# Peptides against a protein of PDB entry 5Z08: the designs that were tried, part 9

Target 1, 168 residues: chain A of PDB entry 5Z08
Amino acid sequence: RQKDEWAKKTSSLMKQLDWFIGEHLGAMLAAEELGGPVVGELMEIDPDDLSAGFNAHGKLKKATSQPDLDRRQRRIDDIWGPQDEQGQAHKRKRGADEALAASAEMRDLIEQLMNKLVEAGGDNSATYVEIPRESAAARFLVRSKVAMFHPNDARRLRLVDFGRDLDD
Target 2, 222 residues: chain B of PDB entry 5Z08
Amino acid sequence: GLPRLIDAIEEASKIPAKRRQTPIKPTIEKLTTHLYTHGASPDSLLRLADLLTLRNHLDQASLAAITRNLYPSSTVSDEVVLRFIGALGHGQLKPTLALQALFLRWLVMVYHLLENPGVLGQVYGVLFDLLDTAAIRPQLCHLLALVTRRKHVRPFRIQAILTLSRQTGGDPNLTGLLRVFKNYYPEIIVGDATKGRASAFKHPDPQWRQHLDEIQQRRSEA

## One batch from the design tools (peptide; aimed at target 2 E79)

Design b1_p10_1_s3 (made by RFdiffusion4, then SolubleMPNN; from b1_p10_1 with T2V)
Fold by OpenDDE base, seed 4:
Structure b1_p10_1_s3 (fold): chain B 168 residues (1-168), chain C 222 residues (1-222), chain A 10 residues (1-10)
Amino acid sequence: as target 1 above (168 residues)
Amino acid sequence: as target 2 above (222 residues)
Amino acid sequence: SVIAEINAQF
């Protein structure tokens, strides 16, 4: 009975997580990967201001150096620029594809992290998943305190073992 | 006047809300209206800093309302600054982290009115050591971005931000602070930690700034 | 896969 209730509860939580990833989180992660807002941060950062270093008084320097502005401005224009109707359709499709890719990456990463946790049998050294890159998905899990990087290797990610921290 | 309103609130702050004979809310509203219209003198500002930073029986909404209307009519003394800095961090006697974030935001907005901006540089270590506190980190990084000078950019602090940036999955406020550090030492190898999104540390409230400027202007004409 | 095992239970 308790095992069956636990299994049902776990299944329900996994379905809710999968839904949340697909409906909300994937798009936000994709936006972060594309250089948009960090998931959960309402920081209205003007990208133009990001290219401007701070002066010794903490004021934004006017972006005087054109070349790095052009690449970021192109990226900003590619993200925020007025697109013609055809460009908007392509951008919407690309955005949807990126959201799907981010959703798949998050699902896969969670699965790998959970599998490694189960396989490790309580050995924290064996719970690390090797990640090919620091993705928005990986960063999100770390920011949410669900996962942590290996202290010496940012290519290794593990779940936080919440069970052990309750016994101390 | 403002001193009498502060007196009434100081007296009420000593008494639990359930034991007050009169509601404090109308007095807080009068105070905030007065502050909005005239600002706070240095003496009044110090008294208000004590009300905001010391443990008392005022409710969080009242404290937040006072903080949001805490327009200096003149300069901000070192003593006032140090009250707010002393209120930061974890502890049973300290204000809530939400209120601490408002204090840090306030310090950012009044930074140009400090009698001695160097006072924040003297307590730089205290501010820096609070970067692990997520709830205040955005405003804290903004304040540190204003306060940071070459003398504060030390190898151990660079490493601390890099470590914390990794642990936080590249918090854009930390990335912004690392960029400020790199402005003083361009040779700092920060790796990919600065390639991410960084905070621009824009003024947190342009309307508040405009209103502050109007209050300051009226004093210069008197 | 833990997710596959959870999904296989349905």
Scores: peptide ipSAE 0.013, ipTM 0.282, DockQ to the pose 0.016
OpenDDE base, seeds 1, 2, 3, 5: peptide ipSAE 0.008, 0.011, 0.008, 0.011; ipTM 0.268, 0.244, 0.243, 0.238; seed 1 fails the geometry check

Design b1_p10_1_s4 (made by RFdiffusion4, then SolubleMPNN; from b1_p10_1 with T2V A4E)
Fold by OpenDDE base, seed 2:
Structure b1_p10_1_s4 (fold): chain B 168 residues (1-168), chain C 222 residues (1-222), chain A 10 residues (1-10)
Amino acid sequence: as target 1 above (168 residues)
Amino acid sequence: as target 2 above (222 residues)
Amino acid sequence: SVIEEINAQF
């Protein structure tokens, strides 16, 4: 009974998380990967300032004419810009594809992290997933304090075990 | 009825304002009047949450008007809550920070109607990490004050509030949240950060609360 | 304890 309730709650949470990833987070992660605003980071990005593009530190550059930033901002605007009719379908498709890719990456990363946590059976050293890159997904999980990097290896990511700290 | 009004608004939301054959404002006014009179069912509430949180062609005034009249006639599901939480933060797909502040205010006002208040505790980290966003901080601190439990009071979060409090010159909302933390761990050394003026986190709209109670009572009698 | 860890950071 309790196990079934936990399983149902977990399943419900996973569905909600999957929805959140698909409908909201994936697109934001894609924007971050494209040099847009960092998802959930401190950037006081006024939505109006988002249009001005981001510097190498993710901060909004003031409208200085650097052409390469205009391309990244255009890419975000191409993904999420106002629907002008003809050219936007392809841009929307590409943006949707990038959002879908980011969603898939986040889902896969969460799944790997959860699987490793379960497999480790309480051994924190065995809970690390090797990540090929510091993706927006990985960074988001770390910023959200859901995951942490290995102290000596930024290629290793694990879930924060919130459960163990409740038993102590 | 309410579903038909939502249908009309959903269809209109897909079309830029300049390309709409009919003004949406009269339909929004009918919706808000209906919501004020009868509230929103769980199903309608979910659909409205999608309209409010997903990027569409509705104007900010319409979205704000819907949010201000978003009286639940029943409980608020986890799904509805998560729609609003998912709409928080910075990003081109996110609602405006002004609208996000209204969502947080709404969550505070309907907190007692949540089917599972624990859902907010599960997304506590997401909420907490947004405390640096000044535009939503007052409502966010209020929500966190309601949601915070002993398990959420961690060293890194205490330090984060203390740091942010210093950076903001002692924001009363942060001081209020820090006092909530201190209630769980009185022994926490917070220095002078708690000595300042703190928000009391009073109900943000007593009239809205009263009207919500009237809507809720009518349903229990039906 | 979480409290000791908190207090050790101050």
Scores: peptide ipSAE 0.015, ipTM 0.252, DockQ to the pose 0.356
OpenDDE base, seeds 1, 3, 4, 5: peptide ipSAE 0.007, 0.009, 0.008, 0.007; ipTM 0.268, 0.286, 0.282, 0.304; seed 3 fails the geometry check

Design b1_p10_2 (made by RFdiffusion4)
Pose (drawn by RFdiffusion4):
Parts: sequence; structure tokens; C-alpha cells
Structure b1_p10_2 (pose): chain A 102 residues (1-31, 98-168), chain B 214 residues (1-190, 199-222), chain P 10 residues (1-10)
Amino acid sequence: RQKDEWAKKTSSLMKQLDWFIGEHLGAMLAAEALAASAEMRDLIEQLMNKLVEAGGDNSATYVEIPRESAAARFLVRSKVAMFHPNDARRLRLVDFGRDLDD
Amino acid sequence: GLPRLIDAIEEASKIPAKRRQTPIKPTIEKLTTHLYTHGASPDSLLRLADLLTLRNHLDQASLAAITRNLYPSSTVSDEVVLRFIGALGHGQLKPTLALQALFLRWLVMVYHLLENPGVLGQVYGVLFDLLDTAAIRPQLCHLLALVTRRKHVRPFRIQAILTLSRQTGGDPNLTGLLRVFKNYYPEIIVSAFKHPDPQWRQHLDEIQQRRSEA
Amino acid sequence: LTLAEKLAAV
């Protein structure tokens, strides 16, 4: 099957993203850098792991977030995540993976 | 004759205007005239794109003059297209929004000359996420309308464009893009973009006809 | 790598 290529591609891409977060983004978030990289990754991992965990239940895809987390602000500003409209301490990913003809 | 002019504009591009041993306006005009007559080669286009896209000491009037006369001879590379894509939106590395509107207008006018038009499809999300930026929204919509294929019409983008249409009170350029979306998915709840400058299109066609000669 | 090659590699 062609499945492990979609796995190989994902494991490869996930490493490239972590490299980008550590090398470039964490430093930008500081204005320590290492702390910002770890929390951004943990947050993206939590965000992505849940979006698929819901499958169809769009309502269950919110994660709890500290009050003034810069990582969530960046992710929302970059249009990769969205706050819950009723309160801003829960967050969801934008659901890039959902496709009508997937 | 053209590369020599670019070499001069590149050097002047590195130092402030008052420190230049010569005014640059006469050299910018020579370049503008040459581009009007002969077009820009693929390589010259790449160098000009760098001058238009990277932060340098060139003034706005000179950059706009160059952009307006950027008629390609032959084709437009991905290297050129991506530099203009990367120049879009807000950020300290990026050019003014006014020049960005000119670049987007230019990409529409040269869309048929791209070596790899699919490259715009590979950055579709970069173009789309910038629709909130009103200063460049009309030109973005026109370009997105040409670039949209079925694979790009995803539910999150349908919802985002609908929300933006409501919040802006109904931008006709957004509804024009939604029309293109509906062509791929008629299930969706319901300006046919014209060429932005016909004389520029006509002048480009004249220059492009030289490719049939040998 | 060039800019286009970097994008193609993704």
C-alpha cells in the first residue's frame, strides 16, 4: 500500500517543523527561547492529536490553555488555530485535513 | 545593454539617496525605457524581482515605475513568482502594500506566461489567508480566482470567505471568488474579473510576438 | 537549494 509514504512524509515533515520551531520561532517568541519552543511544540502536538480524535464531533476539539499563552496568540494570528467564541481559554486547530472528496 | 543598467541600479540600491554620487532618476528612466521596448528576460526578471522585493534604499516612485514596465520577454519562473508571493502581507521584511497591489496585478497580467502555473496552487494558502488585508484584497481575489482548483475549495476556506463577506458588508471581489468556488461545489450558498489594464496587455502581446521569430 | 527547489522539496 501507499500508506507508509503518507507516514514517512509526515514523520519527515514533523521533524522539519520542530526544527523550524526550535531554530527560528522560539527566539522570536522570546522578544527563554528553549522554553518557548517546547511549549509551542507541545501545544501543536496536543492540537493536532485532538482534531483527529474527534473525527466528526467538531465540538470536542478544544484544548485548555493558560490565560496569556503567546503560543496560542501566534497560532491564532497565523490562522492555524481558533479560540472558542464563548471563552478564549480553549482552542482548536483549523481542520486542514478535512476535505469533501478526501 | 540591459544588464549594465541593472548592475547600476543594484549598486545604487545599496546606498542611501543623498550619498549617491549621481541622481538615480536618469538611470531608472533608461531602464524603464529599455523594458518598454524589449521586455525583461527571465534572468533580468529575477534580478528585478529581488530589487522590488528586498528592502533597499530605492524610493517608491522608482519601484512603481519598474513594476509598471515589467513586460516579460519569454516566460516567468517560479523563482520570480515566489518572490512576489513572499513579499505579500505585513512584516518588516516586506514592501509597501501599494507595491504589493501592483505585484498582484502584475501576476494576473502575466499568469499565462508562467513556466509552472501550478506553483501558485502550491502556495494557495499563503494567498488565501491574506484576504483580510483590504489594501490588496481586490488583486488577491482576482489572482485566487485564476488559481482556484477543486482541491483548494476546502470547507474551512468556504467558511472563512463567507464570514469575511458578511463582516465587510459584502465585498464584490469576495463574492466573485465565491462564484469560482461554487463552480467546483454547487452545494455552496450563492465581479467576473476582467483584465486590469488592456493597453498593458496589448503591449505585452507585441513584445511576446518576437518569440515566434528566429 | 534555490527558493523553488525548497518549495518543491516540500

Design b1_p10_2_s1 (made by RFdiffusion4, then SolubleMPNN; from b1_p10_2, 5 letters changed)
Fold by OpenDDE base, seed 2:
Structure b1_p10_2_s1 (fold): chain B 168 residues (1-168), chain C 222 residues (1-222), chain A 10 residues (1-10)
Amino acid sequence: as target 1 above (168 residues)
Amino acid sequence: as target 2 above (222 residues)
Amino acid sequence: LSLAEQLRSL
């Protein structure tokens, strides 16, 4: 019973996380990879400021009535693409592709980190995932204090074990 | 005039919002409008710095609005600078970290108007020791990028930034500050910490800068 | 197994 409730809660949280990655975080991570603002710094910005948009100079745009998804995609495009209309369309497509790639990378990284935590059976030395590169996804998890690098090897990343910090 | 508006706000700041006979918001709006139009004299700037940095009953929105309109009409004294620096860090008597970030942003934007830019160099250690405070780190790194001189670039500070950069997953503001350090000592081995994106430390608000320049120009013509 | 399936197996 408690295991089933925990499994249901965990499944619900994972669905919410997957939604958050796809709808919000992927675009922000893609913006970071493309040389845009860092995701952790954006979270400190007023949500109203985030809704209004940023221009190519990092200034808040006036809140236009357009849907949030289209605004975010346009922001990445406004920051990094050519200023002409055709360049904006190509930039939109590229920004969408980068957001999808960043979302996939974040999902895969979280999956690997969680799998290693489970497989390790409490051995902290076995909880490390080898990362091919220092991605925006990896940096975000570290900045968020959800993950940590190995002290001697920045290619090794693990989840922060919040359960052990309670028992010590 | 501006002094009378400050007097009214100082008196209101001593009283909890629920016990005020008159709403403070209209007076704050008059103050911010006046500041936007004319800027603050050195004397007014000091009084406003005290209102912003000392614990009082003003709401965060009012304090933020004053800070966003805190255009100096003249120079910025060491005393004003030290009020804002003294307000930084953790503590129950200190302003919120959000307001501290606005103060640091303000110091960046008025850096060229400081009577003595060297005052920030004297408190460099105090500023540097706050780099672990994530909420103010972006603006703090920007200010440190302006203030840093060869005398401040020490081995222990290089190592501290490198350590903090690893702990933060390569914060671009720290990477930017390391690049500033490297300009003074090219031999600094920054390893993978510099492979990441660095902040360019661009002016935080070009419109605010332009408006400040207009206020400063009107004073030079008077 | 999807992340959701692996988390369900815990």
Scores: peptide ipSAE 0.018, ipTM 0.400, DockQ to the pose 0.017
OpenDDE base, seeds 1, 3, 4, 5: peptide ipSAE 0.017, 0.015, 0.016, 0.016; ipTM 0.299, 0.262, 0.390, 0.297

Design b1_p10_2_s2 (made by RFdiffusion4, then SolubleMPNN; from b1_p10_2, 5 letters changed)
Fold by OpenDDE base, seed 4:
Structure b1_p10_2_s2 (fold): chain B 168 residues (1-168), chain C 222 residues (1-222), chain A 10 residues (1-10)
Amino acid sequence: as target 1 above (168 residues)
Amino acid sequence: as target 2 above (222 residues)
Amino acid sequence: LSLAELLRSL
């Protein structure tokens, strides 16, 4: 009975997680991968002001270099420029494809992390998944305190073992 | 005047709220109204810094209200700065992390009024070592972005930020601080940690800035 | 087990 209730709760949580990844998280992760907002942080800070950097006096460098203005203007024009209907359709399609890719990456990463945790049998050293890159998915899991990187190897990620902290 | 209001609040701060004969809120409101209208002199600012940073019986809402209205009418002394810096970090005698974040925000907003901006550079290590404290990190990174000079950009600090950035999943404030470091040493390989969105460290409160400028302008005309 | 397989096995 208790095992069956646990299995049902786990199933329900996994379904909710899969839904959340597909409907919400994938798009947000894709935005982060594209240099957009970090998931879960209210970005009060315009990234465009950062590219200017700070002068020795702590003031934002005015983007005084024409070339950086042109690159910024191109980026602004690429973001906000009058996109023809075809350009908007292509951007929407690309955004959807990136969201699907991010969703798939998150699902795969969670799966690998969970499998390694189960396989390790309580050995924390064996719980690491090798990741090819520091993805938005990996960063999100670390930021949410669900996963952690190996202290000496940023290519190794593991789930935080919440079970041990309950026995102390 | 402001000194009499501070006297009344100092006396009230020694007494637990339940044992006060008079409510403190009306006196706090008078203080904050006065501060909003006239600002605080250097002497008053020091007294208020002690009220804000030292453990007393004032409620958090009152302390926050004073901090939000802490307009300097003149300059900010090293002593005032050091009171706020000394109040940072963990400890039972220290202000709440929420109040510490307000202090850091205040230091950012009054940075141009410091008598000696170099004082923050002298305590750079103290500020830097608090970057692991998530609750104050946004304002702390902003302050460090203003304070950082070439002498502060050391290999161990670069590595510390890189490590902390990985551990935090690329905190934008840390990325912003790394960009400031890179301005002094372009050869710093920040790797993928800088590919994330960085914080721009915009002025935290444009209305507060405008009001501060009005208070400062009145002093220049007197 | 894939998250999908994990979800299917539940």
Scores: peptide ipSAE 0.028, ipTM 0.562, DockQ to the pose 0.014
OpenDDE base, seeds 1, 2, 3, 5: peptide ipSAE 0.026, 0.025, 0.027, 0.024; ipTM 0.281, 0.562, 0.273, 0.264

Design b1_p10_2_s3 (made by RFdiffusion4, then SolubleMPNN; from b1_p10_2, 5 letters changed)
Fold by OpenDDE base, seed 1:
Structure b1_p10_2_s3 (fold): chain B 168 residues (1-168), chain C 222 residues (1-222), chain A 10 residues (1-10)
Amino acid sequence: as target 1 above (168 residues)
Amino acid sequence: as target 2 above (222 residues)
Amino acid sequence: LSLAELLKSL
């Protein structure tokens, strides 16, 4: 009974996490990878905002307020995309694709971390996942105190074991 | 035309002012008027960058006047950028700190015209190491605020700015740069020394910008 | 196990 309730609660939380990754976190992580702000400073990033790009300070270029920033972005846009309606459509698509890619990377990383934790059977040395790069996803998990790097190897990431800290 | 004016100034720059047969000031005035009206082509811009950055016999007022009228008619090459960056810092062969501040201000104002904005990111360390130089710090912080990306925000640089901020009593330009760093690392504790007013890094000269835009527009129509 | 598979195993 308690195990079944725990499994149901865990499943519900994981579904909520998957939803959150897809709807919100993926776009924020994509913005971070593109040189935008760190997750938490820009609460709502639409894929359309990713297409608009970021100012030199990592802030979204709002169309209205800083014409200087808009010109820099327009030039980047003019260099990398056709100026026409097709260029805007390509940018929107690119922003959506980057958000989807970031969501997939976060999902894969969480999955690997959870699998390693389960497989390790309580051996902390076996819980490390080797990461190919310090991604926005990896940094987010560390900042949120959900994951930690190996003290001597920044290529190794593991979940924080919250169960052990409660018994001390 | 502009090339002939530059030729005359280059030749005059080789000779001490007291040994010149003709005053250079009228030629400088013609140059600055031409630059104000038409801007500088990429080739002319490189030649002018050499005149501004290399040691010669031109007076500081003339160099400052050229810099204040240094409107690019087109893009700004990496080579031009690197001439100005190479001219920064302390040394007997380097331009005055006042002129260096004008160069940094110019780089801020033309940043959107750089052929490769990434070139400034490659020399980020050189720029960052000059933050202790008070005379250029305001313009340097503004340029760094434009150039800074996540890869540049390193623990040692965070600590360096924090230390320098304490030593300067919380220079608002350093506080402004720390806010840019905080966009990449929110966990940066802005200590009590940084509770001060931060610079907003507004455009240094709106009139200069407007005039630059007019010069740039005329080229797109030609 | 994919997050989807982990979700299925729960």
Scores: peptide ipSAE 0.028, ipTM 0.266, DockQ to the pose 0.018
OpenDDE base, seeds 2, 3, 4, 5: peptide ipSAE 0.025, 0.021, 0.026, 0.028; ipTM 0.574, 0.275, 0.540, 0.270

Design b1_p10_3 (made by RFdiffusion4)
Pose (drawn by RFdiffusion4):
Structure b1_p10_3 (pose): chain A 102 residues (1-31, 98-168), chain B 214 residues (1-190, 199-222), chain P 10 residues (1-10)
Amino acid sequence: RQKDEWAKKTSSLMKQLDWFIGEHLGAMLAAEALAASAEMRDLIEQLMNKLVEAGGDNSATYVEIPRESAAARFLVRSKVAMFHPNDARRLRLVDFGRDLDD
Amino acid sequence: GLPRLIDAIEEASKIPAKRRQTPIKPTIEKLTTHLYTHGASPDSLLRLADLLTLRNHLDQASLAAITRNLYPSSTVSDEVVLRFIGALGHGQLKPTLALQALFLRWLVMVYHLLENPGVLGQVYGVLFDLLDTAAIRPQLCHLLALVTRRKHVRPFRIQAILTLSRQTGGDPNLTGLLRVFKNYYPEIIVSAFKHPDPQWRQHLDEIQQRRSEA
Amino acid sequence: PPPFDLYVEP
């Protein structure tokens, strides 16, 4: 099957993203840098793992977030995540993976 | 003759205007005239794109003059296209929004000359996420309308464009893009973009006809 | 000019 290539591509891409978060983004968020990188990654991992866990239930894809988390503000500003409209302490990913003809 | 002019503009681009041993306006005009007559080669286009995209000491009037006369001879590379794409939106590294609108207008006018038009499809999300920026929205919509293929019409983008249409009170450029979206998915709830400058199109065609000569 | 650095390379 062609499946593990979609796995190989994902494991390779995940590493490239973590490198970018650690090398470039954590430092930008500080303005320590190491702490910002770890929390951004944990948040993105939690966000992505849940979006698929719901499959069809669009309502269950919110994660709890500290009150003034800069990681969520960046992710919302970058249009990779969205706050819940009723309250801003839960967050979901934008669902890039869902496709009509997937 | 053209590379020498670019070499001069590049050096003046590195120092402030008052510290220049010569006014640059006469040299900018020579470049503008040369580009009008002969077009810009693929390599010259790349160098000009760097001058238009990176932060330097060139003034706005000079950059706009160059952009308006950026007629390609032959083709437009991914290297050139991506530099203009990377120049879009807000950020300290990026050019003014006015120049960005000119770059987006230019990409529409030279869309048929890209060596790899699919490269715009590979950065579709970069273009789309910037629709909120009103200063460049009309030009963004026209370019997105040319770039949109079925694979790009995803539910999250359908919803995002509908929300933006409602919040802006109905931008006709947004509804024009939604029309293109509906062509791929008619299930969607319901300006046919014209060329932005016909004289520029005509002048580009004249310059491009030299490619048939040998 | 150098090529545009499109892809992330650790």

Design b1_p10_3_s1 (made by RFdiffusion4, then SolubleMPNN; from b1_p10_3, 7 letters changed)
Fold by OpenDDE base, seed 2:
Structure b1_p10_3_s1 (fold): chain B 168 residues (1-168), chain C 222 residues (1-222), chain A 10 residues (1-10)
Amino acid sequence: as target 1 above (168 residues)
Amino acid sequence: as target 2 above (222 residues)
Amino acid sequence: MPPVQVELVP
């Protein structure tokens, strides 16, 4: 009974988290990867805005801004496609693709972290996931106090085990 | 044309001023006038970058005059950028710190014309490690403010700026750079270092910008 | 306790 209730609660939480990742967090993480602000300053980012990129101050570049910004935007646009209607469509598509990629990365990372925690059976040394890069996803989890880096290796990440901290 | 003027200056740069058969000043004036009117092609920019960054017998006033008129007519290549970056710092073979400050100012003003802005991000560490050099710090901070991305904002660099800010009594350019860092990571504890006056990193020379835009526009119409 | 494989729902 208690195990079944825990499994149901865990499943419900995972569904809510998956929804949050897909609807909101993915775009914000994509913005961070593109050099935008960290999660907490922007609650909602339109994938279309991701295509505009961010200035050196972490602010969204608007197409109507100074010619110099437009030229930088054109380079991003040259990398991302022409500024024409076709270019806008390519920009929108790329913004959506970046949000999807960020969502997938976050989902995969959470899954790995949770699985390692369960598999470790209380051995803290076995709870670490090796991450290929310091991603926006990894940084978000650390900032949120959900995960911690290994003190000697920033390529190793683990979940904070709140259950263990309560029993101690 | 511009290539012939550069040829004459390159040859003259090999010879000490006292041993030159002809004064170089009239040729420098023709060069700077040409640059002001037409700008420099990518090939000419590379040759001029070598004249400006390599040790030769040209006087500082001539080098400064060329740098002040170094309008690109097109784009700026990675090679040109790297010549200027390689000229930074202390050393007997390096240009004067005054000239280095002009180079950094130039890089700020032409940043939007770089073929690959990412090249500056690749040499970010080289630029950052020069922040202790007071004579070039204002222009370095401005360039770093343009170049900085999230990947560059590391704990050791934050700490380095904070330490240097304390040592300098809160240099407004360092405060400005810390604000750029904080835009990427709002959680950065900068303490009292950001409470002071910060540089806004405004364009160093609006007239130079306007003239550059005119030169660039003529090429797009041709 | 059997390892609850948290399958992130595909």
Scores: peptide ipSAE 0.026, ipTM 0.251, DockQ to the pose 0.015
OpenDDE base, seeds 1, 3, 4, 5: peptide ipSAE 0.024, 0.025, 0.020, 0.006; ipTM 0.253, 0.249, 0.377, 0.258; seed 3 fails the geometry check

Design b1_p10_3_s2 (made by RFdiffusion4, then SolubleMPNN; from b1_p10_3, 7 letters changed)
Fold by OpenDDE base, seed 4:
Structure b1_p10_3_s2 (fold): chain B 168 residues (1-168), chain C 222 residues (1-222), chain A 10 residues (1-10)
Amino acid sequence: as target 1 above (168 residues)
Amino acid sequence: as target 2 above (222 residues)
Amino acid sequence: MPPVATELVP
């Protein structure tokens, strides 16, 4: 009985999490990967500030026409540049594709983290997932205090075990 | 005048709200209206800094309202600055973290009116050591961005920001501060920590700035 | 000239 109720509650929670990832979090993570706002911090960054980039002094570069648009500046311009009508459709499609990719990455990462936690059987050293890069998904989980990096290896991520810290 | 309003609030601050004969709210409203209209002199700022930073029986809404209307009519003394800095961090006698964030925001907005901007550089370590406090980190990074000089950019502080950035999943305020550090030492290898979004550290309240400028101008004409 | 601290861009 209690195990079945726990399984049902866990299943319900996973469905809610999957919904949240698909409907909200994926788009926000995609925006962060593209150099947009960090998820969870409503930094009132004026869109105009992101487009101008920062000079070597941390000041917004005025949009001077200088050609060495670093690949990042192109992404910022792609995000905040003038919305030509044809550019809007491609931009919307690209944004949707990036949101789907970010959603898939977050789902996969959560699944791996949970599986490693279960497999470790209480060994905290065995709970680490190897990540190929510090993704927006990984950063979000760390900011949310749901996951933590290995102190000596930023390629290793684990879930925070909230259950153990309450019993000590 | 402003001194009499401060006197009344100081006396009321010594008494628990339930034991006051008269509600303090009307007096706070008169104070904030006066501050908005005329600003605060250096002497009044010091008294108000004590009311804001020392533990008393004033409610958080009143303290926040005073802080939001704390327009200097002149300069801001080192003593006033140090009262606000001393109020930062964790402790039972310290103001709430929400109020501390307002103090840091205020210091950012009045930075150009400090009698000695170097005073913040002297307490740089105190400010820097509070970066782990998430509730004040945005305003703290902004203030540090203004205060940071080459002498403050040390290897241990670079490493501390890098470590904290990893632990926070690349807080954009920390990224912004690290960019300020890199301006003094371009050779700093910040790895992927600078590749993230950084705060621009824009003025927190343009309307507040405009109103401050109006108060400051009226004094120069008198 | 001291490196211009990030002036509060208006």
Scores: peptide ipSAE 0.008, ipTM 0.332, DockQ to the pose 0.018
OpenDDE base, seeds 1, 2, 3, 5: peptide ipSAE 0.009, 0.009, 0.000, 0.000; ipTM 0.260, 0.255, 0.258, 0.359; seeds 1, 2 fail the geometry check

